Peptides against a protein of PDB entry 6D0Y. Designs and how they scored, part 66

Target 1, 225 residues: chain A of PDB entry 6D0Y
Amino acid sequence: ETEDHLESLICKVGEKSACSLESNLEGLAGVLEADLPNYKSKILRLLCTVARLLPEKLTIYTTLVGLLNARNYNFGGEFVEAMIRQLKESLKANNYNEAVYLVRFLSDLVNCHVIAAPSMVAMFENFVSVTQEEDVPQVRRDWYVYAFLSSLPWVGKELYEKKDAEMDRIFANTESYLKRRQKTHVPMLQVWTADKPHPQEEYLDCLWAQIQKLKKDRWQERHIL

## One batch from the design tools (peptide; made by RFdiffusion4, then SolubleMPNN)

Design b2_p15_7_s1 (from b2_p15_7, 10 letters changed)
Fold by OpenDDE base, seed 4:
Structure b2_p15_7_s1 (fold): chain B 225 residues (1-225), chain A 15 residues (1-15)
Amino acid sequence: as target 1 above (225 residues)
Amino acid sequence: MTELEKLFQELLKKR
């Protein structure tokens, strides 16, 4: 395979074809594995790029990485490392939208057996622990809670199956924080929407309610969050 | 290295 061909294959995976998506992914994983000796760096870079640029294909690429990881564990590790590095860079650059997405991506990698559930739990413990930091802006605390909560649709089921006690602790800490945090805009919005059947709710409270419902529904999504 | 960075390293270790 040429580098250009690899790029095409990686970018176009998931497009309509005569074969099933699963078959296509398995086939692509085989092709990529075979080309790792010659094109590892290119493949790694391409996968990282499409992971970031094509969020609509999140589950496709996490699955692909999962398949590759099963074939080549070291490559899977290098990929995770690259994604974590990007997450760090995004945080340093204050690119919080990208950072949140990367957390979601990493979360779904747990389902693909690329990242261990305990490791993801530890990451979320660390995120929620930011709420206990002193002398930091609330926006920082809020972001890490948001990153945690907004990722749970992709990994909550798996984490609760394996680490329920730890997850409950994280949830308790999250709830505690949400109760004590300042909600400066809520009263203003409530006044404007007083006559509306669905008053606007603060975004984290809204997300929390959705996640609580999702948890109650055994992590079966009825609607895309 | 921040604690978060350390955790990210642990994330890799525990794969």
Scores: peptide ipSAE 0.031, ipTM 0.706, DockQ to the pose 0.017
Fold by OpenDDE base, seed 5:
Structure b2_p15_7_s1 (fold): chain B 225 residues (1-225), chain A 15 residues (1-15)
Amino acid sequence: as target 1 above (225 residues)
Amino acid sequence: MTELEKLFQELLKKR
Protein backbone atom coordinates (compact mmCIF):
# COMPACT_ATOMS: atom_id res chain seq x y z
CA GLU B 1 0.00 0.00 0.00
CA THR B 2 1.21 3.48 -0.82
CA GLU B 3 1.21 6.19 1.81
CA ASP B 4 -1.48 8.12 -0.04
CA HIS B 5 -3.61 5.05 -0.34
CA LEU B 6 -3.41 4.43 3.40
CA GLU B 7 -4.56 7.96 4.04
CA SER B 8 -7.52 7.47 1.75
CA LEU B 9 -8.50 4.20 3.39
CA ILE B 10 -8.32 5.63 6.89
CA CYS B 11 -10.22 8.80 6.02
CA LYS B 12 -12.99 7.03 4.14
CA VAL B 13 -13.67 4.19 6.54
CA GLY B 14 -17.30 4.08 7.58
CA GLU B 15 -18.59 5.43 4.29
CA LYS B 16 -21.22 3.58 2.30
CA SER B 17 -19.99 0.21 1.09
CA ALA B 18 -21.26 -3.09 -0.18
CA CYS B 19 -19.76 -4.71 2.91
CA SER B 20 -20.72 -4.27 6.54
CA LEU B 21 -18.94 -1.70 8.65
CA GLU B 22 -17.57 -4.49 10.81
CA SER B 23 -16.14 -6.27 7.81
CA ASN B 24 -14.61 -3.07 6.50
CA LEU B 25 -13.00 -2.28 9.83
CA GLU B 26 -11.59 -5.77 10.16
CA GLY B 27 -10.25 -5.58 6.64
CA LEU B 28 -8.68 -2.19 7.21
CA ALA B 29 -7.13 -3.36 10.46
CA GLY B 30 -5.53 -6.20 8.55
CA VAL B 31 -4.18 -3.87 5.90
CA LEU B 32 -2.80 -1.46 8.46
CA GLU B 33 -1.22 -4.25 10.48
CA ALA B 34 0.56 -5.53 7.41
CA ASP B 35 1.90 -2.06 6.70
CA LEU B 36 3.07 -1.26 10.24
CA PRO B 37 6.63 -2.46 9.59
CA ASN B 38 7.03 0.18 6.90
CA TYR B 39 4.53 2.89 7.82
CA LYS B 40 3.97 2.73 11.58
CA SER B 41 4.69 6.41 12.17
CA LYS B 42 2.51 7.49 9.28
CA ILE B 43 -0.38 5.27 10.33
CA LEU B 44 -0.09 6.48 13.90
CA ARG B 45 -0.14 10.10 12.79
CA LEU B 46 -3.08 9.54 10.47
CA LEU B 47 -5.13 7.81 13.14
CA CYS B 48 -4.42 10.56 15.64
CA THR B 49 -5.38 13.18 13.07
CA VAL B 50 -8.69 11.64 12.07
CA ALA B 51 -9.51 10.88 15.69
CA ARG B 52 -9.12 14.57 16.46
CA LEU B 53 -10.63 16.11 13.34
CA LEU B 54 -13.54 13.76 12.66
CA PRO B 55 -15.52 13.57 15.91
CA GLU B 56 -18.54 12.21 14.04
CA LYS B 57 -16.53 9.04 13.46
CA LEU B 58 -15.36 8.64 17.06
CA THR B 59 -16.69 5.12 17.52
CA ILE B 60 -15.41 4.04 14.13
CA TYR B 61 -11.86 5.03 14.91
CA THR B 62 -11.89 3.76 18.48
CA THR B 63 -13.10 0.43 17.11
CA LEU B 64 -10.39 0.45 14.48
CA VAL B 65 -7.74 1.14 17.10
CA GLY B 66 -9.20 -1.64 19.21
CA LEU B 67 -8.83 -4.06 16.33
CA LEU B 68 -5.27 -2.91 15.73
CA ASN B 69 -4.47 -3.22 19.41
CA ALA B 70 -5.69 -6.80 19.34
CA ARG B 71 -3.36 -7.50 16.44
CA ASN B 72 -0.44 -5.44 17.72
CA TYR B 73 -0.52 -4.64 21.41
CA ASN B 74 2.49 -2.34 21.25
CA PHE B 75 0.87 -0.21 18.58
CA GLY B 76 -2.17 0.25 20.80
CA GLY B 77 0.09 1.53 23.54
CA GLU B 78 1.85 3.91 21.20
CA PHE B 79 -1.49 5.24 20.04
CA VAL B 80 -2.64 5.90 23.59
CA GLU B 81 0.61 7.69 24.30
CA ALA B 82 0.17 9.79 21.18
CA MET B 83 -3.35 10.75 22.21
CA ILE B 84 -2.09 11.69 25.65
CA ARG B 85 0.45 13.97 24.01
CA GLN B 86 -2.35 15.52 21.98
CA LEU B 87 -4.35 16.10 25.13
CA LYS B 88 -1.36 17.75 26.74
CA GLU B 89 -0.84 19.99 23.74
CA SER B 90 -4.52 20.94 23.66
CA LEU B 91 -4.38 22.00 27.28
CA LYS B 92 -1.20 23.98 26.69
CA ALA B 93 -2.88 25.74 23.79
CA ASN B 94 -5.96 26.48 25.93
CA ASN B 95 -8.08 24.43 23.55
CA TYR B 96 -10.32 23.04 26.25
CA ASN B 97 -13.05 21.86 23.90
CA GLU B 98 -10.58 19.67 22.06
CA ALA B 99 -9.17 18.49 25.35
CA VAL B 100 -12.60 17.39 26.57
CA TYR B 101 -13.19 15.56 23.32
CA LEU B 102 -9.86 13.76 23.66
CA VAL B 103 -10.81 12.61 27.14
CA ARG B 104 -14.06 11.29 25.67
CA PHE B 105 -12.15 9.50 22.94
CA LEU B 106 -9.82 7.90 25.46
CA SER B 107 -12.88 6.89 27.46
CA ASP B 108 -14.36 5.06 24.50
CA LEU B 109 -11.07 3.20 24.06
CA VAL B 110 -11.98 1.37 27.26
CA ASN B 111 -14.91 -0.21 25.42
CA CYS B 112 -12.50 -1.23 22.70
CA HIS B 113 -10.15 -2.93 25.18
CA VAL B 114 -7.30 -0.52 24.50
CA ILE B 115 -7.39 1.09 27.94
CA ALA B 116 -8.17 -0.89 31.08
CA ALA B 117 -11.27 0.12 33.02
CA PRO B 118 -9.39 0.42 36.33
CA SER B 119 -6.93 2.82 34.71
CA MET B 120 -9.73 5.05 33.46
CA VAL B 121 -11.38 4.99 36.89
CA ALA B 122 -8.11 6.06 38.44
CA MET B 123 -7.84 8.83 35.86
CA PHE B 124 -11.30 10.10 36.75
CA GLU B 125 -10.53 9.87 40.45
CA ASN B 126 -7.63 12.17 39.81
CA PHE B 127 -9.80 14.50 37.73
CA VAL B 128 -12.38 14.87 40.46
CA SER B 129 -9.65 15.28 43.08
CA VAL B 130 -8.80 18.58 41.37
CA THR B 131 -11.96 19.95 42.99
CA GLN B 132 -10.09 19.77 46.28
CA GLU B 133 -7.13 21.83 45.12
CA GLU B 134 -6.51 25.00 47.07
CA ASP B 135 -6.12 28.47 45.60
CA VAL B 136 -7.08 27.52 42.05
CA PRO B 137 -9.71 29.10 39.80
CA GLN B 138 -13.13 27.47 39.85
CA VAL B 139 -12.95 27.19 36.06
CA ARG B 140 -10.17 24.63 36.49
CA ARG B 141 -12.25 22.58 38.92
CA ASP B 142 -15.30 22.87 36.68
CA TRP B 143 -13.36 21.73 33.63
CA TYR B 144 -12.20 18.48 35.17
CA VAL B 145 -15.70 17.73 36.44
CA TYR B 146 -17.08 18.50 33.00
CA ALA B 147 -14.45 16.29 31.35
CA PHE B 148 -15.43 13.45 33.65
CA LEU B 149 -19.20 13.80 33.35
CA SER B 150 -19.22 14.45 29.61
CA SER B 151 -17.28 11.21 29.04
CA LEU B 152 -19.61 8.96 31.01
CA PRO B 153 -22.10 8.40 28.18
CA TRP B 154 -19.29 6.54 26.41
CA VAL B 155 -17.81 4.58 29.28
CA GLY B 156 -20.02 4.78 32.38
CA LYS B 157 -21.56 1.37 31.85
CA GLU B 158 -18.22 -0.40 31.61
CA LEU B 159 -16.73 1.45 34.56
CA TYR B 160 -19.66 0.65 36.83
CA GLU B 161 -19.59 -2.99 35.79
CA LYS B 162 -15.92 -3.24 36.72
CA LYS B 163 -15.50 -0.71 39.54
CA ASP B 164 -18.89 0.17 40.99
CA ALA B 165 -17.65 1.08 44.47
CA GLU B 166 -14.94 3.39 43.17
CA MET B 167 -17.36 5.01 40.73
CA ASP B 168 -19.84 5.65 43.53
CA ARG B 169 -17.11 7.40 45.46
CA ILE B 170 -16.30 9.59 42.46
CA PHE B 171 -19.99 10.42 42.07
CA ALA B 172 -20.28 11.34 45.73
CA ASN B 173 -17.29 13.64 45.48
CA THR B 174 -18.69 15.20 42.32
CA GLU B 175 -22.06 15.80 43.93
CA SER B 176 -20.41 17.36 46.95
CA TYR B 177 -18.46 19.73 44.73
CA LEU B 178 -21.50 20.71 42.67
CA LYS B 179 -23.38 21.63 45.83
CA ARG B 180 -20.65 23.92 47.13
CA ARG B 181 -19.44 25.56 43.89
CA GLN B 182 -20.43 29.08 42.96
CA LYS B 183 -22.94 29.36 40.14
CA THR B 184 -22.60 32.19 37.67
CA HIS B 185 -25.81 33.58 36.28
CA VAL B 186 -25.57 35.23 32.89
CA PRO B 187 -29.02 36.78 32.51
CA MET B 188 -28.14 38.19 29.13
CA LEU B 189 -27.70 34.73 27.66
CA GLN B 190 -30.80 33.32 29.26
CA VAL B 191 -33.41 32.58 26.64
CA TRP B 192 -36.61 32.89 28.63
CA THR B 193 -38.90 31.12 26.26
CA ALA B 194 -42.13 30.61 28.16
CA ASP B 195 -42.86 27.63 25.96
CA LYS B 196 -39.80 25.55 26.77
CA PRO B 197 -40.79 22.80 29.16
CA HIS B 198 -37.32 22.65 30.69
CA PRO B 199 -36.08 25.45 32.91
CA GLN B 200 -32.70 26.86 32.08
CA GLU B 201 -30.12 25.26 34.31
CA GLU B 202 -26.49 25.98 34.93
CA TYR B 203 -24.46 23.87 32.51
CA LEU B 204 -22.81 21.56 35.05
CA ASP B 205 -26.01 21.11 37.02
CA CYS B 206 -27.81 20.27 33.80
CA LEU B 207 -25.15 17.78 32.80
CA TRP B 208 -25.19 16.25 36.27
CA ALA B 209 -28.94 15.75 36.08
CA GLN B 210 -28.60 14.09 32.69
CA ILE B 211 -25.87 11.77 33.90
CA GLN B 212 -27.86 10.85 37.00
CA LYS B 213 -30.78 9.93 34.78
CA LEU B 214 -28.52 7.94 32.49
CA LYS B 215 -27.12 6.07 35.47
CA LYS B 216 -30.63 5.29 36.70
CA ASP B 217 -31.46 4.00 33.24
CA ARG B 218 -28.46 1.65 33.45
CA TRP B 219 -26.57 3.69 30.90
CA GLN B 220 -29.13 3.07 28.18
CA GLU B 221 -30.18 6.08 26.18
CA ARG B 222 -33.94 6.36 26.02
CA HIS B 223 -35.36 8.48 23.28
CA ILE B 224 -38.34 10.35 24.63
CA LEU B 225 -40.51 11.57 21.74
CA MET A 1 6.51 15.03 37.28
CA THR A 2 3.59 17.39 36.75
CA GLU A 3 0.13 16.58 38.01
CA LEU A 4 -0.99 16.29 34.42
CA GLU A 5 1.70 13.72 33.74
CA LYS A 6 0.59 11.75 36.77
CA LEU A 7 -2.95 11.73 35.43
CA PHE A 8 -1.77 10.49 32.06
CA GLN A 9 0.18 7.66 33.62
CA GLU A 10 -3.07 6.26 35.01
CA LEU A 11 -4.21 5.45 31.49
CA LEU A 12 -1.17 3.26 30.93
CA LYS A 13 -0.83 1.45 34.25
CA LYS A 14 -2.93 -1.63 33.53
CA ARG A 15 -2.74 -1.97 29.80
Scores: peptide ipSAE 0.056, ipTM 0.769, DockQ to the pose 0.017
Fold by OpenDDE base, seed 2:
Structure b2_p15_7_s1 (fold): chain B 225 residues (1-225), chain A 15 residues (1-15)
Amino acid sequence: as target 1 above (225 residues)
Amino acid sequence: MTELEKLFQELLKKR
């Protein structure tokens, strides 16, 4: 296959087809595996690119990477390395929107058996530990909490199944932080909702409530967050 | 190297 053909296949996966999505993903994984000897760097770059630029296909690409990882574990490792590098670069560049998405992507890779659950738990422990840092802006603390909470729809079930005690500790620490943090944005949000009977809740508190509900519902999504 | 960087390295090791 040509590089252009690979690009087309990777970019278009999950689009309307006569075959099932599962069949298409398995087929593509096989094609990519076969082409790794000649096009590994290209395939890696393409997968990283579409993963970060097509967030609507997050689960498609994590599944694809999972299938490919099962076929070629080393490539799966290189992919994870590339995504972690991208996360680091995003953080350095203060591109927090991309960074949080990458955390979500890495989170879903746990479900695809590309990243071990304990490793993701450790990452989230580290994220929430930032709330204990001294002499740092609250926005930094808030972002890491947000990155953690906003990723749980993709991985919370798996993490609680395997690391419930650790997750409970992370939740407790998160709750503690949310109670003590300053809510400076609430008044500003109230200006926009002046005509509503109820003031708009602060975004992290709102997210926390949603995640707690999701947890109570055993991580069964009833609506898209 | 930051603690986060160390964690990312550990994440890779524990795959």
Scores: peptide ipSAE 0.031, ipTM 0.707, DockQ to the pose 0.017
Fold by OpenDDE base, seed 1:
Structure b2_p15_7_s1 (fold): chain B 225 residues (1-225), chain A 15 residues (1-15)
Amino acid sequence: as target 1 above (225 residues)
Amino acid sequence: MTELEKLFQELLKKR
């Protein structure tokens, strides 16, 4: 495969085809594996690029990386390292939306057997530990809690199945923080029904309630968060 | 190693 052709294949995966998505991903993984000796750097850059720029294909590309990791473990590791570097760069650039997305992407890589569940749990323990930092803005603490909670729809089931005790500790620490943090009330955003005012919750409290419900439902998503 | 790097290194353990 030429470099240009590889780019086309990677970008177009998941598009309408006569074959199943699974078949296409398996086929593409085989093509990419065969070309790693000659085009590893190019393939790595391409995968990192599409992973970041095509969030609608998150599960497609995490699955593809999972298949590649199964074929070439070292490449899977290099990809994870590259994504971590991108996460660091995103945070340094104050691109917090991209950073949150990258955390979600890394979270879904657990389901694809690229990242070990215990390692992701340890990562989230570190995230929630930021809530204990002194002399830092609350927005920093809030962001790490948000990054953790907003990633759980992708990985919460797997993490609880393997590390339930650790996850319970993380949840307890999160709950404790949410109770003591300062909350901004925005009455002007309150929605009114015909007869009664609609309750308005702060965004992290709302997310927390949704995640608690998701957990109660055994991580079976019934509503889009 | 920055604190942020230490946090993210957890993802690389026991892959």
Scores: peptide ipSAE 0.060, ipTM 0.770, DockQ to the pose 0.017

Design b2_p15_7_s2 (from b2_p15_7, 7 letters changed)
Fold by OpenDDE base, seed 4:
Structure b2_p15_7_s2 (fold): chain B 225 residues (1-225), chain A 15 residues (1-15)
Amino acid sequence: as target 1 above (225 residues)
Amino acid sequence: MTEFEKLFQERLKKL
C-alpha cells in the first residue's frame, strides 16, 4: 500500500544510497508533496513520529520539512501545529525524553525557515516562565529549563542574531532560577581517577556552564555537546 | 538560488 511505502521512504532517508543525500531529500520532498492531497494526515503523523523516535536523524528530517514547507507553505504551519499537539501529549504522558526531542526538532526548524525566530523566542519565554509559577514541582520546572538550554546548540546562534535582547532576558531569568533551585546533594561519588578530581556537577548547572561557554564562543561548537 | 537553497547546501555539508 502507498501508506506503507511512504513510511519506508521516510524512515530510510539518510541511509547509504547510490545517490547523494541532497538528491534523496529533494526526491523524497517531491514524492511527499505529490501525495499531500491524499495522505497529508499520514505524512504529518509519520514526520511527527520520526521526530520523536529518531533523534539521530534530526537534521535530516528538519531539512526535509524545510524543503516541503518551501514547496507548500500551508503544510509547514499544519506540521508545526501537529508537533505542538504531540509535544503536549508527550508531556501529559510523562514522556519527557520524547518531549525534549520534539523541542529540539522545533528549534532546528527555525534554521530551516519553517518557524520564525520570534515564535521560538516566545516558546522559550513560556518555558522559562514556568520557573516562576508557584505550586509547581521542581522536577517540572527543571525539565523546561533543560528543554530550553539543551535546544540552544541548534538555534542559539539564529535567535541571538535576531532577538538578542529578548534572549538575554530569558538567560537572566534562567540564571536566577538556577541559583535559587534546590540542588539534590548527590553524594560525591568521588570517582578518584588519578587525574584532576572534577567535582560532579549537577546536570543543569553543568549544562548551563556549557551553554554559557557556547554563547561566549559565538555559538561555534568545537565539540558536539 | 534562493536563500533557503543556500542554507540547504550549507546544512548538507554538516550532515
Scores: peptide ipSAE 0.032, ipTM 0.732, DockQ to the pose 0.033
Fold by OpenDDE base, seed 5:
Structure b2_p15_7_s2 (fold): chain B 225 residues (1-225), chain A 15 residues (1-15)
Amino acid sequence: as target 1 above (225 residues)
Amino acid sequence: MTEFEKLFQERLKKL
C-alpha cells in the first residue's frame, strides 16, 4: 500500500460501506500489519493524528489499535509511547482540549487490552495529586480533576473491577478537593414554581454528581455525558 | 472465542 492509500483507509474507517464495521476493522488491521515493515513511522503518525483530531471516532480507532496490538505487541507499545509523548507536549503547550481527548483515548485503550489497568490508575493518581501541590493555580488543578472525571465513562468499570481500593482513594481525594476549592455559583434565572430559588450547580460539582450516579449504576451509562 | 474477541463484539454493538 502507498502512503496516500493508507491515509485514505485509516481516515475512512467507520464510514458507510458495503461491508460491516467488523470486517472493515479486521481488514484494515491486516493491511496495516502487512505494511509495518515499510511504513511503521507513517502508520504511527496517522493513528496518532486521527486519535487527536477525530474524537467522534474514538472507539473505532481504539478498537483498531487493540486489533493491531494483538497482532504486533511491539507496535502497540510504540503507539502508546507516542501518545504519551503527545499528551505531555499538549500539556506543555496548554492545549487542554487535545490533552483531554488523548486522556480519554488512552482510557479506552484499557478496554482494548492495550494499556494495563494499573497503569491507568497510576496516571489518574498523578492527575489528582496535582490538587495537593503548592503554588499551583486552581484552574490547573480543576483541569486535572476534569480530565480524570470526564474519562471515567470510558474506563471506570474496568478500573473498579481491577483496582477498587486505589480508585476509592482517588475518589476520596477528589471529593475532598471539590469541597475545599473556590466555587463560582450563578443564581438560577428561572423561578421554580414549587421550590425556593437555588444557585446553579458548579460544572465540576455537576460532573462529580454525574460520575457518582454512574458509579452507583455500576457504570451502566444511560445518557451520553 | 478469546476474551478480546468477546469484548470486540460487545464494542461493535455500541458503535
Scores: peptide ipSAE 0.030, ipTM 0.721, DockQ to the pose 0.034
Fold by OpenDDE base, seed 1:
Formats: C-alpha cells, structure tokens, sequence
Structure b2_p15_7_s2 (fold): chain B 225 residues (1-225), chain A 15 residues (1-15)
C-alpha cells in the first residue's frame, strides 16, 4: 500500500459502501496490520490526525483502533502513547477544542479494550486534582473539570462498574470545587415568557446536573448531551 | 465469540 492509499482508506472509512461497516472495519484493520512493518509511523500519524480532526467519526475510529489492538497489542500501546503526546501538544498550543476531543477519544478507547479502566480513572484523578492547585487560573481548573465531565457519557458506565469507589471520590471532589468556584454572572437572557425566567444555570453547573442525572439513570442516555 | 467481538457487534448497532 502506498502512503496516499492508506490515507484514503483511513479517511473514508464509515462512508457509504456496498459492504457493511463491520466488514469494512475488519478489512481495514487487516490492511493496516499488514502494512505496519513498512508504514508504522505513517499509520500512527494518520490515526492520530483523524482522531483529533474528525470527531463525528469518533466511535468508528475507536472501534478500528480496538480491532487493530486486538491484532497487534504493541501497536495499540504505541498509539495511546502517541495520543497522549498529541494531547499534551494541544494543551501547550491552547487548542482546547482539540484537547477535549482527544480526551473523549481516549475515554471511548476504554470501551474498545485499548485502555484499562484504572488508567482512565488515574487520568481523571489527575484532571480533577488541578482544582486543588493554588496559583492557577480558574479557567484552567474549569477546563479540566469540563474535560472530565464531558467525557463521562462515553466511559462513565464502565468506570463505575469497575472503579465505583474511586469514581465517587472524584465526583465528591468535583462537587466540592463547583460549589466553591466563582460563577460568572451569565447575563440572564430574559426569556420573554410570562413565567419566572428559570435562572440560566452556569455551563459547568448545567453539565454537572446532566451528568448526575445520567449517573442516576445508570448511564443510559435518553437525550443527546 | 470473544468479549471484544461481542462488544464490537454491540457498538456497530449504535453507530
């Protein structure tokens, strides 16, 4: 396979095809596995690129990585390491949108048996621990809480099934922080409806409430967050 | 069927 051909195959997976998505993913995993001896670095780079730039295909690519990891465990480890490096680079570049997509991608890799649940718990512990740091801007603390909470729709079920006590501790720390943080006065968009305008909840408070409900509903999504 | 294969099939149904 040429490098251009590999790029085309990876970028186009999940598009309309005469074959099932299952067959296409299995086929692509086989092609990539076979080409690892010659194109390992290129394949790693391509997968990292689509992971950060094509969030609409997140579940397709995490599934692909899961299939590839099952075929070549060493490659799966190298991919995760590359993704962590990319996450660090995104944060250094203040590309927070890319960073959050990478965190969600890593979260969903737990479901694909690429990342162990304890490792993901440790990552979230590290994120929430930023809230305890002194002399850091609140915006930074808020972002790490956001990254944690906004990733739970993808991995919360698995983490609570395997690490409920640790997750409860993280939740308690998160709740404590949310109570203490300074809330920006969101200009109340006066909803012109005659009923007392529901105070517009701050975005993190709103997200927290949504995640609490999701947890209560045993992580079964009723509505797209 | 492996655990991953089961999961894979489940995930595909949700895509």
Amino acid sequence: as target 1 above (225 residues)
Amino acid sequence: MTEFEKLFQERLKKL
Scores: peptide ipSAE 0.032, ipTM 0.732, DockQ to the pose 0.033
Fold by OpenDDE base, seed 2:
Structure b2_p15_7_s2 (fold): chain B 225 residues (1-225), chain A 15 residues (1-15)
Amino acid sequence: as target 1 above (225 residues)
Amino acid sequence: MTEFEKLFQERLKKL
């Protein structure tokens, strides 16, 4: 396969096809595996790029990476390393939207058996530890909490199944931070229905409440967060 | 079927 063809295949996976998505993903994984000897760096870059730029296809690409990892564990490791580097670069560049998508992607890779649960827990421990940093802007602390909480819909179940004690500690630290951080009150449009008034909440408090509910529901999503 | 294959099938249902 040529580099251009690989790009096309990777970018278009999950689009309308005569074949099943399963077949397409398995086929693509096979093609990519076969081309690793010649195009490993390109494939790594392409996968990182689509992970970053096509968040709507997150689960497609994490699944693809999972399939590739099962075939070539070394490549899976290199991919994760590349993603971590990209995450660091995004943070350095203050590209927080990209960074959060990368965190979510990495989170879902736990489900795909690409990243070990303890490693993801350690990452989240590091994120929440930022809340303990002195003389840093609250926006920095808030972002890491947001990145953690907003990723839990993808990985919370797996992490609690394997590392419940550590996760509880992270949650406790998160809760403690949310209670003590400054909150800015911005006027918002109140949404009221005849039967169910909906109070407006600060975005992290709202997210926290949603995640707490999700946790109570044993991480079974019943609604889109 | 491996555990990953099972997961794969489950994930596909959600795509």
Scores: peptide ipSAE 0.031, ipTM 0.729, DockQ to the pose 0.034

Design b2_p15_7_s3 (from b2_p15_7, 8 letters changed)
Fold by OpenDDE base, seed 5:
Structure b2_p15_7_s3 (fold): chain B 225 residues (1-225), chain A 15 residues (1-15)
Amino acid sequence: as target 1 above (225 residues)
Amino acid sequence: MSEFEKLFEERKKRL
């Protein structure tokens, strides 16, 4: 395989084909594994790039990385390290939108057995601990809470199955922070004529309520009428 | 979510 061909294969995975998505992913994982000796750095960069730039394919690429990790555990580790570096860079650059997406991506990697559940719990503990920092802008505290909560739809079930006590502590700390933080009015993109079915709430309070409901439903999404 | 998508997600969780 050439570098250009690898790029094409990686970018186009998940597109319509005669084969199932699972089959295509397994096939691609095999191709990439075979090419790691010659193109590891390129493959790593490509996967990081598509992970960042193609959010609509999040689960496709996390699955691909999971398959690769199963074949080559060292590569999986290197990929995670690269993504963590990117997260740090995004935060340093105040690119919070990219950063939160990276956290979500890492969260889904837990389901793919690329990241261990205890490691993700530790990350979230660190995030929520930022709420205890003094003399920092609230936007910083709010972002880490948002990053945590907004990632739970992808990983909450797994984390509670393995680390329920630790997760409960994180939730308690989060709740405590949300009660004491200053609330600001944020414009809503959706215009409602009434509070029902979606009440007018501050964005973090709204997200918290949604996550609490999801948790109550054992992390199973239900149809909303 | 389609049945296929469900199976896919289940497989993903087993990796």
Scores: peptide ipSAE 0.028, ipTM 0.635, DockQ to the pose 0.040; fails the geometry check
Fold by OpenDDE base, seed 2:
Structure b2_p15_7_s3 (fold): chain B 225 residues (1-225), chain A 15 residues (1-15)
Amino acid sequence: as target 1 above (225 residues)
Amino acid sequence: MSEFEKLFEERKKRL
């Protein structure tokens, strides 16, 4: 059925082809646009599914959504709403892995002109504000910080270019939280490598250091060749 | 080139 065909096309986009990735994405966007009148709900569900289950193809699918949004802005809005709803559902279900993928996906949608930079800044402000709540477990506070920091490789450059002052405030609040939070004594996970025991840094402290370095490098990722 | 097109080209280079 046509639905199975759409699923196959969406799932396989970005794989090895005789055509360029750009051509394939533009072609697929055209196909999806044409099928929206009949299969909008299915397409929304499929795109949401690949967004959360195929993180290795995140940039492919955000680009696809960006192209589709350029063709049909109404669909772009509906897609974002669906993704936000899914994010809320994932958080309610304590599915933090799914939730973080959704946040990263939404973050990269800023680059694809589907989500405005101020809206993403507001989302991150809301995330980091959770660290100031008294009745929230630290594990939840840590997750929101993780979700924020781990999304910055995709959107940090754009957000600092557009909203540097607001981003600096978020960073200051994040730093303050990281300094005061309880750190699980990682001494037990010291992989005794025979050579220089590199103290395993706590995962959020490590991520923070990486993001600070990335910021210092003007958000240019060095490709590990 | 639109900013989107620039980003697409940049990403294409990363892939």
Scores: peptide ipSAE 0.026, ipTM 0.631, DockQ to the pose 0.031
Fold by OpenDDE base, seed 4:
Structure b2_p15_7_s3 (fold): chain B 225 residues (1-225), chain A 15 residues (1-15)
Amino acid sequence: as target 1 above (225 residues)
Amino acid sequence: MSEFEKLFEERKKRL
């Protein structure tokens, strides 16, 4: 069936072939575009599925969606909407690992011209605003900060290029929250390396430091985060 | 407005 064929094509994209990845993605985008009139729902479902279940192919599928979006903006919009719905469902199900990955996926879609930078900034503004919610578990606040910070390797450069003032505000709010939140790490815990001893940081503080360094380096990644 | 709604609205504006 054509549907099975589409599934195979989508799932296998990025595998070794005689053609370049870019060529394969362009070709696949063309195939999918041609089949949208008949199989839009199936294609949407497949793309959402691989976007969720194949994190190792994140950039492949964001690129594919970018190519499709360029061909059919409405479909790109429907895909984003589906991903947002999935994100909401993941959060409702307390599947925070999937949820954070979806945020990263959406973040990379900014680079693929599927999501506008201002839209992503708005999302992150709202994420960080959760830190101001009263009488809620800190895990909720922490997750949104984590989701924001951990997505910046994918999109921070783009967002700062276009919305530096807004991003700085978000960073300031994030920093403020991190300073006042309850930390669960054991004081005086330190890690010793051959080079120098350093204090053990709480996971969000550690991530914050890494992101601050990345920002300082103008979002040029030097280390795998 | 939720982060999801904001994203949606901003995307609509871009359209």
Scores: peptide ipSAE 0.027, ipTM 0.651, DockQ to the pose 0.018
Fold by OpenDDE base, seed 1:
Order: C-alpha cells, then sequence, then structure tokens
Structure b2_p15_7_s3 (fold): chain B 225 residues (1-225), chain A 15 residues (1-15)
C-alpha cells in the first residue's frame, strides 16, 4: 500500500496542481527522504524507472534527484550508480535510443549538482575515444559522437565554465573524426528553389554545426536543435 | 577520484 502510494507520487509529479512545481518537488523530496530508511530500494527503482520511461519529464526528475541528493548524498550516489548500470545494460542490449536519453539525463544531473563536471567530462572523453578504435564499425563511432554532441545542450555551458581546456580537446578530436569519417550521401528530402540549391547536410555534420553555433552563442539556445 | 569517475574509467575498458 505504501509502495503504491510512493509510485503514484513519483509518477504524477509535475502534473497539474494548485501548488507550484518547485513546492511540489520540495514536498516530494521530503516525503521520499523520510521513507528512505524503509523503502530505499523501492524508491531507487522507481526513480530509475521514471527516468528511463518518461523522457518528457526529464528536467522534473533530474531536479527531484538533485533535491534528494542534497538531503541524502549517499542515496544520490546510489542513484547515479544505478543509472550507469542501466546505461551499460542498454548498450549491451543495443537499445541505443534509451542509451542516448540516459546520457542526456546524466548530463542534466550535472546542472542539478548530482554529478561533478569532471566526471561528465571523463564520460565524454571515453565516448569520443571510441572514434580512435580500430576494427569497429563506423556506425558505432558515429553513435558515441552523436551521444556526446546531442547531450551538450544540457551540459555544455557548465562543462566549459569548469573544464574548458579538456572540452576543447574533446572538440578537437571530434572535429578531426568528422573530417575523416566516411559520409553517406543521402538524397535531399527538402525541395529548394532552382536558383539557390541547398544540399542537405549529413546528420552528424549538421549536428556539429548546430553545436558550434550554440557554443558561439555562449550556450544560449535560440533554436530547437 | 570519485566513485563515479572510477565507474567511467571502468567503462572505458568495456568500450
Amino acid sequence: as target 1 above (225 residues)
Amino acid sequence: MSEFEKLFEERKKRL
């Protein structure tokens, strides 16, 4: 009964309420903290589940985890470990859509003071290092670059503020890879005027250009990526 | 190095 109640509270957070989202999150964090002595495992599993399955509530749950981490640092650590395990499992299962979302979730946890900037930099260094692997399919290399670049809207500002030199190295390695990788020519899907033909850019090159622009704009998003 | 950082280092070995 109590477990069902916790599930309901966690799943429904962020829905329409008479109170502000911030107040609801603080309240929920307090409830969950109080129940950790008895229901830590259940709460951990629930948070991992909603973090995976409700991408539309990414910022809600990262914020909640941030609040819980502030109240109970040990629990925050256990949550991060669980999420890393889940990421590994997703990769092993070739569930790359879930995996990339988990990377984005972890990225936003840096903003919530759950994950330290150096740790996230280390993750991205590991991702980009895959581009240097030999005897692996390019699709694998491309995915890790995609996972890195597509997560930067959530964490790029923070990482450059704290680890600019390391991030520049990662960017340089990424750029080098993008220049040398084999590009697949895909027919242009968008019809342009005959007077000004615009070739359709390859998806990673396009993403790279968008991220470069975002970086130039000091990580203030002007357009949806 | 944090435990989280250690996890990333271990993961590098698996990639």
Scores: peptide ipSAE 0.025, ipTM 0.545, DockQ to the pose 0.016

